# Designs tried in a protein design run: peptides against a protein of PDB entry 5KEZ. Part 14

Target 1, 320 residues: chain A of PDB entry 5KEZ
Amino acid sequence: NVAIYNPFRPWWERYQPVSYKLCTRSGNEDEFRNMVTRCNNVGVRIYVDAVINHMCGNAVSAGTSSTCGSYFNPGSRDFPAVPYSGWDFNDGKCKTGSGDIENYNDATQVRDCRLTGLLDLALEKDYVRSKIAEYMNHLIDIGVAGFRLDASKHMWPGDIKAILDKLHNLNSNWFPAGSKPFIYQEVIDLGGEPIKSSDYFGNGRVTEFKYGAKLGTVIRKWNGEKMSYLKNWGEGWGFVPSDRALVFVDNHDNQRGHGAGGASILTFWDARLYKMAVGFMLAHPYGFTRVMSSYRWPRQFQNGNDVNDWVGPPNNNGVI

## One batch from the design tools (peptide; made by RFdiffusion4, then SolubleMPNN)

Design b1_p9_2_s4 (from b1_p9_2, 6 letters changed)
Fold by OpenDDE base, seed 2:
Structure b1_p9_2_s4 (fold): chain B 320 residues (1-320), chain A 9 residues (1-9)
Amino acid sequence: as target 1 above (320 residues)
Amino acid sequence: GSARRPELF
């Protein structure tokens, strides 16, 4: 991914890929392979956060300022380490004046335009699908168990399906022969927008952002809500079917201000309430559960916004 | 900086 130095190595640089090489601040490919092997050998499975909707931001300077040293040029859409070129992006498909998503009520913009300037890949192209599949298959062959598909809301479900159909079975050294990768898709659907979580059920599980949002209001006792109302928690609250749901109290985005769910979201900053919410989630039989492991950072609020929400994990001069 | 999710802010 790109190496950003202003601010100094923010967490979000990880979501701006310039290649599919396994070289990041977390280590190189050999170190990753070693970690996967050691984890698998003790029954701990690895699921990769796969960033396949886009490459880096359109405004990032061209050069070799990346975690693996690969050259890239956002201006010319040149990513030779893949390789991608200008024909592999949705620049001509997006019809907004800026090239960015301008209206989230327009499903076509949400899928075909740039997410906050991130160069949007043309996932309709078999070439692009194959490059992504090769990346994911390399990870499968290393021994990962599955994937979180980042920014799935911004990809057409059919394009995702086409990529998934190219995937290998899991590595038979650790998984039964014929095992398929576990897939869960990040889709922010709190209602009120045209893109629905149900659009993605055919590809795998989907993140249920209503879960953390609603649980937060209950635990915080907002609007007179009570824990006893959680008796029919799950489908009874209008959430997706349990077998399609991946549930969580918070994630890295919404613990940094006004993420999906807003101020209702509970985080480790509210330790007591957070423990209650996580404990309830783990005890209640709904969905596939995910527990967040995060870190503290020096929050600095200005006009209600944390100006240090960019701060990444603890590091030694940029090295994790 | 560039936030990844404009709708989150």
Scores: peptide ipSAE 0.060, ipTM 0.826, DockQ to the pose 0.358
Fold by OpenDDE base, seed 4:
Structure b1_p9_2_s4 (fold): chain B 320 residues (1-320), chain A 9 residues (1-9)
Amino acid sequence: as target 1 above (320 residues)
Amino acid sequence: GSARRPELF
């Protein structure tokens, strides 16, 4: 991915890929392979956060400022380490003036335009699908158990399916023969927008963002909410079917104090309430649970926003 | 730009 130095190595640089090389702040491919092996050998499975909707930001300077030193040129859409070129992006397909998503009530914009300037891959193309599948298959062959598909809301479900249909079975050294990768898709659906989580059920599980939002309200005792109302927690609260749900109290995005679930989202900053919420989530059978492991950072609020929300995990001069 | 999304704000 792109190496960002202003601010200094933010967490979000990881979501700006320039190649599919397993060479990042976390280590090289050999180290990753060793980690996967060691984890699998003790029954711990690895699920990769796969960034396949886009490459890096359109405004990032061309060069070799990347975690593996690969050259890239956002201006010309040149990512030779893949390789991608201008033919592999949705520049001509997006109809907005800026080239970015401008209206989230327009599903076509959400899927065909750039997410906050991130160069949008033309996932309708078999070439692009195949390059992504090759990346994911390499990980599967290493021994990962599945994937979180980043920014799934911004990809057409059929394009995701086409990629998933190219995937290998899991590595039989650790998984039963014929096992399929575990897929969960990040789809932010809090209602009110045309793209629905149900659009993606055919590809695997989806993130249920209503879970953390509603649970936070209940635990905080907002709007007269009571714990007794949780008796029909899950589908009874309008959430997706349990077998399609990936549930969580918070994630890295809404932990930064923004509107994906609103102010109701509980985080480790509210330790007591957070433990209550996480405890309830783990005790309740609804959905597949994900527990957040995060870190403290020096928050600095300006106009209600933390200007240090970019701060990544503890590191040694950028190396995690 | 950052990986922040408008729906997060």
Scores: peptide ipSAE 0.059, ipTM 0.821, DockQ to the pose 0.355
Fold by OpenDDE base, seed 3:
Formats: structure tokens, sequence, C-alpha cells
Structure b1_p9_2_s4 (fold): chain B 320 residues (1-320), chain A 9 residues (1-9)
């Protein structure tokens, strides 16, 4: 991914890829392979956060300022380490003046235009699908168990399906023969927009952002909410079917802002209430559960916004 | 400059 130095090595640089090389602030490919092997040998499985909707931001300077030293040029859409060129992006397909998503009520913009300036890959092309599949298959061959598909809301479900259809079975050294990768898709659906979580059920599980939002209001006792109202928790509260849900109290994004749940979201900053929410989630049978492991950072609020929400995990001069 | 998404805020 791109190496950002202003601000200094933010967490979100990880979501701006310039290649599919397994070489980041966390280590190189050999170290990753070693970690996966050691984890698998004791029954701990690895699921990769796969960023396949886009490459880096359009405004990032060209050069070799990346975690693996690969050259890239956002201006000309050149990513030779893949390789991608201008033919592999949706620049001509997006109809907005800026090239960015401008209206989230337009499903076509949401999927064909750039997410906050991130160069949008032409996932309709078999070439692009194959390059992504090769990346994911390399990870499968290393021994990962599955994937979180980042920004799935911004990809056409059929394009995702086409990529998934190219994937190999899991590594038979650790998984039963014929096993398929576990897939869950990040889709922010709180209602009110045209793209629905149900559009993605055919590809695997989806994130249920209503879960943390609603649980937060109950645990906080907002608006007269009571724990007894959780009697029909799950589908009874309008959530997706349990067998399609990936549930969580918070994630790295809504931990830092007022979206996808707003102020209702419980985090480790509210330690007592957070433990109650996580404990309830783990005890309740609805959905596939995910527990967040995060870190403290020096929050500084200006005009209602944390100006330090970019701060990444504890590190040694950028190396984690 | 950041990866901040409008729907997240």
Amino acid sequence: as target 1 above (320 residues)
Amino acid sequence: GSARRPELF
C-alpha cells in the first residue's frame, strides 16, 4: 500500500493498495506465511481483509513511496506491480463531474464512481477479476481460511461472484479436501439507501451494522430502552437472517465517528458498558460474532471531530 | 486525503 507521512503513517493507508504484494508495515511475505502456518497448526484460522474494490487515492503522488517499494502513478492509473493501467478503472463509466460518488441514493454512482477519491477498479473486466483472484488464491495457497471483502457495497454483487468462482479450495494441509473460503462482505446498510445487504447474500455473509447501533441504545438505556426488549433480538429487530449476519459491537470505522451507528456505538472508551455489550453478543446465538481488538490514541476533538482519528496502532517509527 | 467515507460520519 501507499506509505503516507502526513499525517504520519495513518491506519487508513492500509486501505490504499498499489500492488497485491504481501509486504507491509506488519512484515514481509515470508513472515506472513510463517505466522499463518503457526496459527493453523494450533487451530487458529486467518481471515484476510481483502481490498479489491479500488487502488490508492487519485491525489497521491506518483513514485515508490509504498510499503514494498513498488512504483505507482495514480494520475496515469499505472500500477505496474499488478499490472493495472488506465483500461482497468471505471473513469469513463462514472458520470459524475468529480469522478467521485456524489449521491449515495444512486446505486450506479456508489458502485462505478470513486469512493472518496480511491481509484475504482473495473471489476466487470475478466482481466481485473483474474488479477484479484490470483491475489486471493495466493493467500488461500498460503493457508488462510477466508476473507473480509472491504467496501463490498461499492462492488456489483455479480462481479464479486465472478471473482469468488475463480477461487481455489482451501489448503488441504489444514482443511478438509474441497473446503471453500469463508466469505463475509462489508456492506453498510442502515436503511434509507438503494443498496441492500440482501443483494449480497448469494456471495456469503454480510456485516450487520444495525446490531451494534441498536445494542448501544439499549445498553445505554437511551429513549427508555430496556434489556427485556432484547427477548426477540436478531431477526425480530429487523436484522438480516442469522446465517447471513456477521455481527460486532464496533469496528475500526464507527469506533472513530458518528456514522454507521453514530454516538450509540459502544467502544472500549466506555469500558463497563462495552464489556456488557460484548458479553451479551457472545452469549446470544444470533449471527457470526466478531470481537474487536483495538488501541488507545490521543483523541482531540475540534468542532465535534477527533483530529487524531487517523492515528494507527502502536508502532516503532512506522513499523508495527 | 484520508480514507474517510461520508456514510461513516
Scores: peptide ipSAE 0.055, ipTM 0.822, DockQ to the pose 0.353
Fold by OpenDDE base, seed 1:
Structure b1_p9_2_s4 (fold): chain B 320 residues (1-320), chain A 9 residues (1-9)
Amino acid sequence: as target 1 above (320 residues)
Amino acid sequence: GSARRPELF
């Protein structure tokens, strides 16, 4: 991915790829392969956060300022380490003046325009689908068990399906023959927008963001809500079907406390309430559960916003 | 910094 130095190596640089090389501040490919093997050998499976909707930001300077030293040029859409060129992006499809998503009530913009400046890949092209599938298949061959598909609401479900249809079965050294990768898709659907979680049910599970938002309000006793109201928790609260739901109390995005829903989200900063929420989630049979592993950072609030919400995880190899 | 999810703000 790109190396961002202002602010200094933020967490979100990880979501700005310039290649599909397994070479980042988290380690190199050999280290990753070693970790996957050791984990599989003790029954711990690995699911990769796959960033396949986009490459890096359109305004990032061209050069070799990346975690594996690969050259890239966002201005000319040149990513030779893949390789991608100007033919592989949706610049000509997006009809907004800025080239970015401007209206989330326009499904075409949400899927064909840039997410906050991130160069949007033309996933309708078989070439692009194949390059992504090659990346994911390499991970499958290493021994991963599945994937979180980042920014899925910004991809057409049919394009995702086309990529998934190219995937190999899981590595038979650790998985039963014919096993398929476990897929869950990040779709932020809190209602009120045209893109629905149900659009993606055919590809795998979907993140249920209503879960953490509503659970937070209940445990915080906001608006007179009581834990006894959780009697019909799950589908009874308007959530997606249990067998399609990936549920969580917080994630890296909403942990930063931004905007609507963000304020209700419980995090480790409120330790007692957070333990209650996580305990409830693990005890209740609804959905596939995900437990957060996070870190402390020096929060500094100005005008109600944490100006240090960019701070990345603890790291001692910052020169990579 | 650049926020990846404007809808969360």
Scores: peptide ipSAE 0.054, ipTM 0.814, DockQ to the pose 0.280

Design b1_p9_3_s1 (from b1_p9_3, 7 letters changed)
Fold by OpenDDE base, seed 4:
Structure b1_p9_3_s1 (fold): chain B 320 residues (1-320), chain A 9 residues (1-9)
Amino acid sequence: as target 1 above (320 residues)
Amino acid sequence: TSYDRYVMT
């Protein structure tokens, strides 16, 4: 991914890929292989956050400022380490004046235009699908158990399906023969927008953002809500089917006031309430649970926004 | 470019 130095190595640089090389702030490919092996050997499975919707930001300077030193040029859509070129992006497909998503009520914009300036890959192309599948298959062959698909809302479900259809079975050294990768898709659906979580059920599980949002209101005792109302928690609250749900109290985005959920989202900053929410989530059978492991950073609020929301995890001069 | 994806404006 791109190496950003202003601000200094923010967490979000991870989500601006310039190659599919396994060389990042977390380590190199050999170290990753070693970790996956050690984890698998003790029954801990690895699920990769796969960024396949886009490459880096359109405004990032061309050069070799990347975690693996690969050259890239956003202006010319040149990512030779993949390789991608100008034909592999949706520049001509997006109909907005800016090239960015401008209206989230337009499903076509949401999927064909750039997410906050991130160069949008043309996932309709078999070439692009294959390059992504190769990346994911490399990880599968290393021994990962599955994937979180980042920004799935911004990809056509059929394109995702086409990629998934190219994936290998899991590594038989650790998984039963014929096992398929575990897939969960990040789709923000709180209602009110045309793209629905159900559009993605055919590909795997989906993030249920209503879970954290609603649980937050209950635990906070907002709007007169009571714990007793959780009797029909899950589908009874309008959530997706349990077998399609990946549930969580918070994630890295809404922990920082971004993404979906608003002020209701509970985080470690509110330790007591957060523990209550996480405890309830783990005790309740609805959905596949995900527990957040985060860190403290020097929050600095200006006009209600944390200007330090970019701060990444504890690191040694940029190395995690 | 930050990763603030879902600010509805």
Scores: peptide ipSAE 0.064, ipTM 0.824, DockQ to the pose 0.226
Fold by OpenDDE base, seed 2:
Structure b1_p9_3_s1 (fold): chain B 320 residues (1-320), chain A 9 residues (1-9)
Amino acid sequence: as target 1 above (320 residues)
Amino acid sequence: TSYDRYVMT
């Protein structure tokens, strides 16, 4: 991915890929392979956060400022380490003036235009699908158990399906022969927008963002809500079917006040309430549960916004 | 460069 130095190595640089090389601040491919092997040998499975909707930001300077030193040029859409060129992006398909998503009530913009300036891959092209599948299959062959598909809301479900159909069975050294990768898709659907979680049920599980948002309001006792109302928690509250749901109290985005859930989201900053919410989630039989492991950073609020929301995991001068 | 992944407006 790109190496950003202003601000200094933010967490979000990880979501701006310039290649599919397993060479990042977390380590090189050999170190990753070693970690996967050691985890699998003790029954701990690895699920990769796969960024396949886009490459890096349109405004990032061209050069070799990347975690693996690969050259890239956002201006010319040149990513030779893949390789991608200008023909592999949706620049011509997006019809907005800026090239970015401008209206989330327009499903075609949400999927064909750039998410906050991130160069949008043309996932309708078999070439692009194959390059992504090769990346994911490499990970499968190393021994990962499945994937979180980042920004799935911004990809056409059929394009995702086409990629998934190219995937190998899981590595038989650790998984039963014929096992398929576990897939869960990040889709923000709180209602009121045209893109629905149900559009993605055919590809695998979907993140249920209503879960953390609604649970937060209940635990905080907002709007007169009571814990006793959670008796029919799950489908009874209008959530997706349990067998399609991945549930969580918070994630790295809404922990920083970004996007879905707003102020209702509980985090480790509110330790007592957070433990109550996580405890309830783990005890209640709805969905596939995900527990957040995060870190503290020096929050600095200006005009209601944390100006340090960019701060990434603890590191030694950029080295994790 | 700034990054806010989900600004739903």
Scores: peptide ipSAE 0.065, ipTM 0.822, DockQ to the pose 0.275
Fold by OpenDDE base, seed 1:
Structure b1_p9_3_s1 (fold): chain B 320 residues (1-320), chain A 9 residues (1-9)
Amino acid sequence: as target 1 above (320 residues)
Amino acid sequence: TSYDRYVMT
């Protein structure tokens, strides 16, 4: 991914790829392979957060300022380490003046325009699908068990399916023969927008962002809400079917006040309430559960916003 | 630019 130095190596640089090389501040490919092997040998499975909707921001300077040292040029859409070129992006398909998503009520903008300036890959192209599949298959062959598909809301479900249809079975050294990768898709659907979580059910599970948002209001006792109202928690609250749901109390985005949920989201900053929410989630039989493991950073609020919400995880590999 | 899914441009 790109190396961002202002602010200094933020968490979100990890979501700005310039290649599919397994070389980041988290480690190199050999170290990753070693970890996957060790984890699989004791029954711990690995699911990769796969960033396949886009490459880096269009405004990032060209050069070799990346975690693997690969050259890239956002201005010319040149990513030779893949390789991608200007033919592999949706620049000509997006019809907004800025080239970015301007209206989330326009499904075509949401999927064909740039998410906050991130160069949008033309996933309709078999070439692009194949390059992504090669990346994911490499991970499958290493021994990963599945994937979180980042920014799935911004990809056409059919394009995702086309990629998934190219994937290998899981590594038979650790998984039963013929096993398929576990897929869950990040789709922010709180209602009111044209893109629905149900559009993606055919590809795998979907993140249920209503879960953390609503649970937060209940645990916080906002608006007179009571724990007793959780009697029909799950589908009874309008959530997606349990067998399609990936549920969580918080994620890295809404932990920082971004994404879906707002101030209702419970985090480790409110330790007591957070433990209550996580405990409830783990005890209640709805959806596939995910527990967040995060870190503290020096929060500084100005005008209601944390100006340090960019701070990345503790790291001693700053030279990478 | 931060990775905020709800930034309007």
Scores: peptide ipSAE 0.060, ipTM 0.816, DockQ to the pose 0.207
Fold by OpenDDE base, seed 3:
Structure b1_p9_3_s1 (fold): chain B 320 residues (1-320), chain A 9 residues (1-9)
Amino acid sequence: as target 1 above (320 residues)
Amino acid sequence: TSYDRYVMT
């Protein structure tokens, strides 16, 4: 991915890929392979956060400032380490003046235009699908158990399916023969927008952002809400079917005030309430559970916004 | 460039 130095190595640089090389702040491919092997050998499975909707931001400077040293040129859409070129992006397909998503009530914009300037891949092209599948299959071969698909809301469900149909069975050294990768898709659906979580049920599980948002209001006792109201928690609260839900109290975005849930989201900053929420989640049978492991950073609020929400995990001069 | 994505309205 792109190496950002202003601010200094933010967490979000990880979501701006310039290649599919397994060479990042966390280590190189050999180290990753070693980790996956060691984890699998003791029954711990690895699920990769796969960024396949886009490459890096359109405004990032061309050069070799990347975690694996690969050259890239956002201006010309040149990513030779893949390789991608201008033919592999949706620049001509997006019809907004800026090239970015301007209206989230327009499903076509949401999927064909750039997410906050991130160069949008033409996932309708078999070439692009194949390059992504090769990346994911390489990970499957290494021994990962499945994937979180980042920014799934911004990809057409059919394009995702086409990629998934190219995937190999899991590595038989650790998984039963014929096993398929576990897939869950990040889709933010709190209602009010045309793209729905149900659009993606055919590809795998979907993140249920209503879960953390609603649980937060209950645990905080907002608006007179009581824990007794959780008697029909899950589908009874309007959430997606349990067998399609990936549930969580918070994620890396909304613990920073971004995305879905707003102020209701409980995080480690409110330790006691957070433990209550996580404990409830783990005890309740609804959905597939995900527990967040995060870190403290020096929050500095200006005009209601944390100007240090970019701060990444503890590191040694950018190396985790 | 930042990752302030998904500002819900």
Scores: peptide ipSAE 0.066, ipTM 0.824, DockQ to the pose 0.251

Design b1_p9_3_s2 (from b1_p9_3, 6 letters changed)
Fold by OpenDDE base, seed 1:
Structure b1_p9_3_s2 (fold): chain B 320 residues (1-320), chain A 9 residues (1-9)
Amino acid sequence: as target 1 above (320 residues)
Amino acid sequence: TSYDRYVMS
């Protein structure tokens, strides 16, 4: 991915790829292989956060300022380490003046325009689908068990399906023959927008963002809400079917208090209430559960916003 | 540019 130095190596640089090389501040490919093997040997499975909707930001300077030293040029849409070129992006498909998503009530913009400046891949192209599938198949062959598909809301479900149809079965050294990768898709659907979580049920599970938002308000006792109201928690609260839901109390995005009920989200910063929420989630039989493992950073609030919400995880890998 | 999933919120 790109190496961002202002601010200094933020968490979100990891979501700005310039290649599909397994070479980041988290380690190199050999180290990753070693981890996957050791984990599989003791029954711990690995699911990779796969960033396949886009490459890096359109405003990032061209050069070799990346975690694996690969050259890239956002201005010319040149990513030779893949390789991608100007033919592989949706620049000509997006019809907004800025090239970015301007109206989230326009499903075409949401899927064909850039997410906050991130260069949007043309997933309708078989070439692009194949390059992504090669990346994911490489991970499958290493021994991963599945994937979180980042920014699925911004990809057409049919394009995702086309990629998934190219995937290999899981590695038979650790999984039964014919096993398929576990897929869950990040879709932010709190209602009121045209893109729905149900659009993606055919590809795998979907993140249920209503879960953490509503649970937070209940445990915080906002608006007179009570724990007893959780009797019909799950589908009774309008959530997606349990067998399609990936549920969580918080994630890296809403942990930082931005939008979509961000203030209601419980995090480790409110330790007591957070433990209650996580405990409830693990005890209640709804959805596939995910527990967050995060870190502290020096929060500094200005005008209600943490100006240090960019701070990445602790790292001692140097300048890579 | 930051990576914000809640741009419209």
Scores: peptide ipSAE 0.055, ipTM 0.809, DockQ to the pose 0.224; fails the geometry check
Fold by OpenDDE base, seed 4:
Structure b1_p9_3_s2 (fold): chain B 320 residues (1-320), chain A 9 residues (1-9)
Amino acid sequence: as target 1 above (320 residues)
Amino acid sequence: TSYDRYVMS
């Protein structure tokens, strides 16, 4: 991914890929292989956050400022380490003036235009699908158990399916023969927009953002909500089917006041309420649970926004 | 949506 130094190595640089090489702030490919092996050997499975909707931001300077040293040129859509070129992006498909998503009520715009300036890959192309599948298959062959598909809302479900259809079975050294990778898709669906979580059920589980938002409201006792109302928690609250749901109290985005959920989202900053929410989530059978492991950072609020929301995990001069 | 605010730049 791109290496950004202003601000200094923010967490979100991880979501701006310039190659599919396994060398990042966290280590190189050999170290990753070693970690996956050690984890698998004790029954801990690895699920990779796969960024496959886009490459880096269109405004990032060209050069070799990347975690693996690969050259890239956003202006010319040149990512030779993949390789991608100008033919592999949706520049001509997006119809907005800016090239970015401007209206989330336009499903085609949400999927064909750039997410906050991130160069949008043409996932309709078999070439692009194959390059992504090769990346994911490399990880599968290393021994990962599955994937979180980043920004799935911004990809056509059929394109995702086409990629998934190219994936290998899991590594038989640790998984039963014929095992398929575990897939969960980040889809923000709080209602009111044309793109629905159900559009993605055919590909795997989806993130249920209503879960954290509603649970936060209940635990905070907002709007007269009571714990007793949780009797029919899950589908009874309008959430997706349990076998399609990945549930969580917070994630890295809404922990920082971004993404879905609003002010109701509970985080470790509200320790007591957060423990209550996480405890309830783990005790309740609805959905596949995900527990957040985060860190403190020096928050600095200006006009209601944390200007330090970019701060990444504890690190040693950029190395995690 | 008002909730689809990403930090990436």
Scores: peptide ipSAE 0.069, ipTM 0.826, DockQ to the pose 0.108
Fold by OpenDDE base, seed 3:
Parts: sequence; structure tokens; C-alpha cells
Structure b1_p9_3_s2 (fold): chain B 320 residues (1-320), chain A 9 residues (1-9)
Amino acid sequence: as target 1 above (320 residues)
Amino acid sequence: TSYDRYVMS
């Protein structure tokens, strides 16, 4: 991915790929292989956060400022380490003036335009699908158990399916023969927008962002909410079917007060209430559970916004 | 990017 130095190595640089090489702030490919092997050998499985909707931001400077040193040029859509070129992006397909998503009520531009400037891959092209599948199959070969598909809301479900159909069975050194990768898709659906979580049920599980938002409201006792109201928690609260749900109290985005749940989201900053929420989630049978492991950062609020919400995990001069 | 990754409307 791109190496950003202003601000200094933010967490979100991880979501701006310039290649599918496995060398990042976390380590190189050999170290990753070693970790996956050691984890699998003791029954701990690895699921990769796969960023396949886009490459890096359109405004990032061209050069070799990347975690693997690979050259890239966002301006010309040149990513030779893949390789991708201008033919592999949706620039000509997106019809907005800016090239970015401008209206989230327009499903076509949500899928075909750039998410906050991130260069949008033409996932309708078999070439692009194959390059992504090769990346994911490489990870499967290493021994990962599945994937979180980042920004799935911004990909056509059929394109995702086409990629998934190219995936190999899991590595038989650790998984039963014929095992398929576990797939869950990040889809932010709190209602009010045309793209629905149900659009993606055919590809695997989806994130249920209503879960953390509603649970936070209840545990905070907002609007007269009571714990007793959780008696029909899950589908009874309008959530997706349990067998399609990936549930969580918070994630890295809404932990920072961003779009998917607002102030109701409980985080480690409210330690006691957070423990209650996580404990309830783990005890309740609804959905597939995910527990967040995060870190403290020096929050500085200006006009209601944390100007340091970019701060990444504890590191040594950018190396985690 | 340096902004919120997802903006809800």
C-alpha cells in the first residue's frame, strides 16, 4: 500500500493498495507465511481483510512511496506491480463531475464511482477479476481460512460472485478437502439508501451495523430503552438473518465516530458499558461474532471532530 | 484517505 507521511503513517494507508504484494508495515511475505503456519498449527485461523474494490487515492503522488517499494502512478492509473492500467478502472463509467461518489441514493455511482477519491477498479472485466482472484488464491495457498471483503457496498454483487467463483479450496494441510473460504462482506446498511445488505447474501455473510448501533442505545439507556427489550434480539429487531450476519459492537471506523452508528456506538473508551455489550454479544446466539482489538490514541476534538482520528496502532517509526 | 472512509447520507 501507499506510505503516507503526512500525517505520519495513518491507519487508513492500509486501505490504499498499489500492489497485491504481501509486504506491509506488519511484515513481509515470509513472515506472514510463518505466522499463518504457526497459527493454523494450534487451531487459530486467519481471515484477511481484502481490499479489492479500489487502489490508492487519485491524489497520491506518483513514485515508489509504498510499503513494498513498488512504483505506482495514480494520475495515469498505472500500477505495474499488478499490473493495472487506465483500462482497468471505472473512470469512463462513472458519470459524476468529480469522478467521486456524490449521491449515495444513486446505486450506480456508489458502485462505479470513486469512494472518497479511491481509484475504482473495473470489476466487470475478467482481467481485473482474475488478478484479484490470483491475489486471494495466493493467500488461500498460504493457508488463510477466508476473507473480509472491504467496501463490498461499492462492488456489484455479481462481480464479487465472479471473483469468488475463481477461488480455490482451502489448503488441505490444515482444512478438510473441499473446504471453501469463509466470506463476509462489509456492507453498511442502516436503512435509507438503495443498496441493501440482502443484495449480498448470495456471496456470504454481511456486516450487520444495526447491531452495534442498537445495542449501544439500549445499554446507554437512551430514549427509555431497557435490557428487557432484547428478549427478541436479532431478527426480531429487524436485523438480517442470523446465518447471514457478522456482528460486532464496534469497528475501526465507527469507533472513531464515523457514519455507521454515530454516538451510540460503544467502544473501549467507555470501558464498563463496552464490556457489558461485548459480553452480551458473545453470550447471545445471533450471528457470527467479531471482537475488536484496538488501541488508545491522543484524541483531540475540534468542533466535535477528533483531528487525530488518523492515528494508527503503536509502532516503531512506522513499523508495527 | 485522510477523511472518513464511508459517508452515510
Scores: peptide ipSAE 0.060, ipTM 0.818, DockQ to the pose 0.241
Fold by OpenDDE base, seed 2:
Structure b1_p9_3_s2 (fold): chain B 320 residues (1-320), chain A 9 residues (1-9)
Amino acid sequence: as target 1 above (320 residues)
Amino acid sequence: TSYDRYVMS
């Protein structure tokens, strides 16, 4: 991914890929392979956060300022380490003046235009699908158990399906022969927008963002809500079917006040309420559960916004 | 450069 130095190595640089090389601040490919092997040998499975909707931001300077030293040029859409060129992006398909998503009520913009300037890959092309599948299959062959598909809301479900159909069975050294990768898709659906979680049920599980938002409201005792109302928690509250749901109290985005859930989201900053929410989630039989492991950072609020929401995990002068 | 992955309308 790109190496950003202003601000200094933010967390979000990880979501701006310039290649599919397993070479980042977390380590090199050999170290990753070693970690996967050691985890699998004790029954801990690895699920990769796969960024396949886009490459890096349109405004990032061209050069070799990346975690693996690969050259890239956002201006010319040149990513030779893949390789991608200008024909592999949706620049010509997006019809907005800026090239970015401007209206989230337009499903075509949401999927064909750039998410906050991130160069949008043309996932309708078999070439692009194959490059992504090669990346994911390399991970499968190393021994990962499945994937979180980042920004799935911004990809056409059929394009995702086409990529998934190219995937190998899981590594038989650790998984039963014929096992398929576990897939869960990040889709923000709180209602009121045209893209629905149900559009993606055919590909695997979907993140249920209503879960953390509603649970936070209840535990905070907002609007007179009571814990006793959670007796029919799950489908009874209008959530997606349990066998399609990936549930969580918070994630790295809404922990920083970004996007879905707003102020209702509970985080480790409110330790007591957060423990209640996580405890309830683990005890109640709905969905596949995910528990967040995060870190503290020096929050600094200006006009209601944390100006340090970019701060990444603990590191020594950029080295993790 | 700032980054907000989900800028809701």
Scores: peptide ipSAE 0.061, ipTM 0.817, DockQ to the pose 0.286

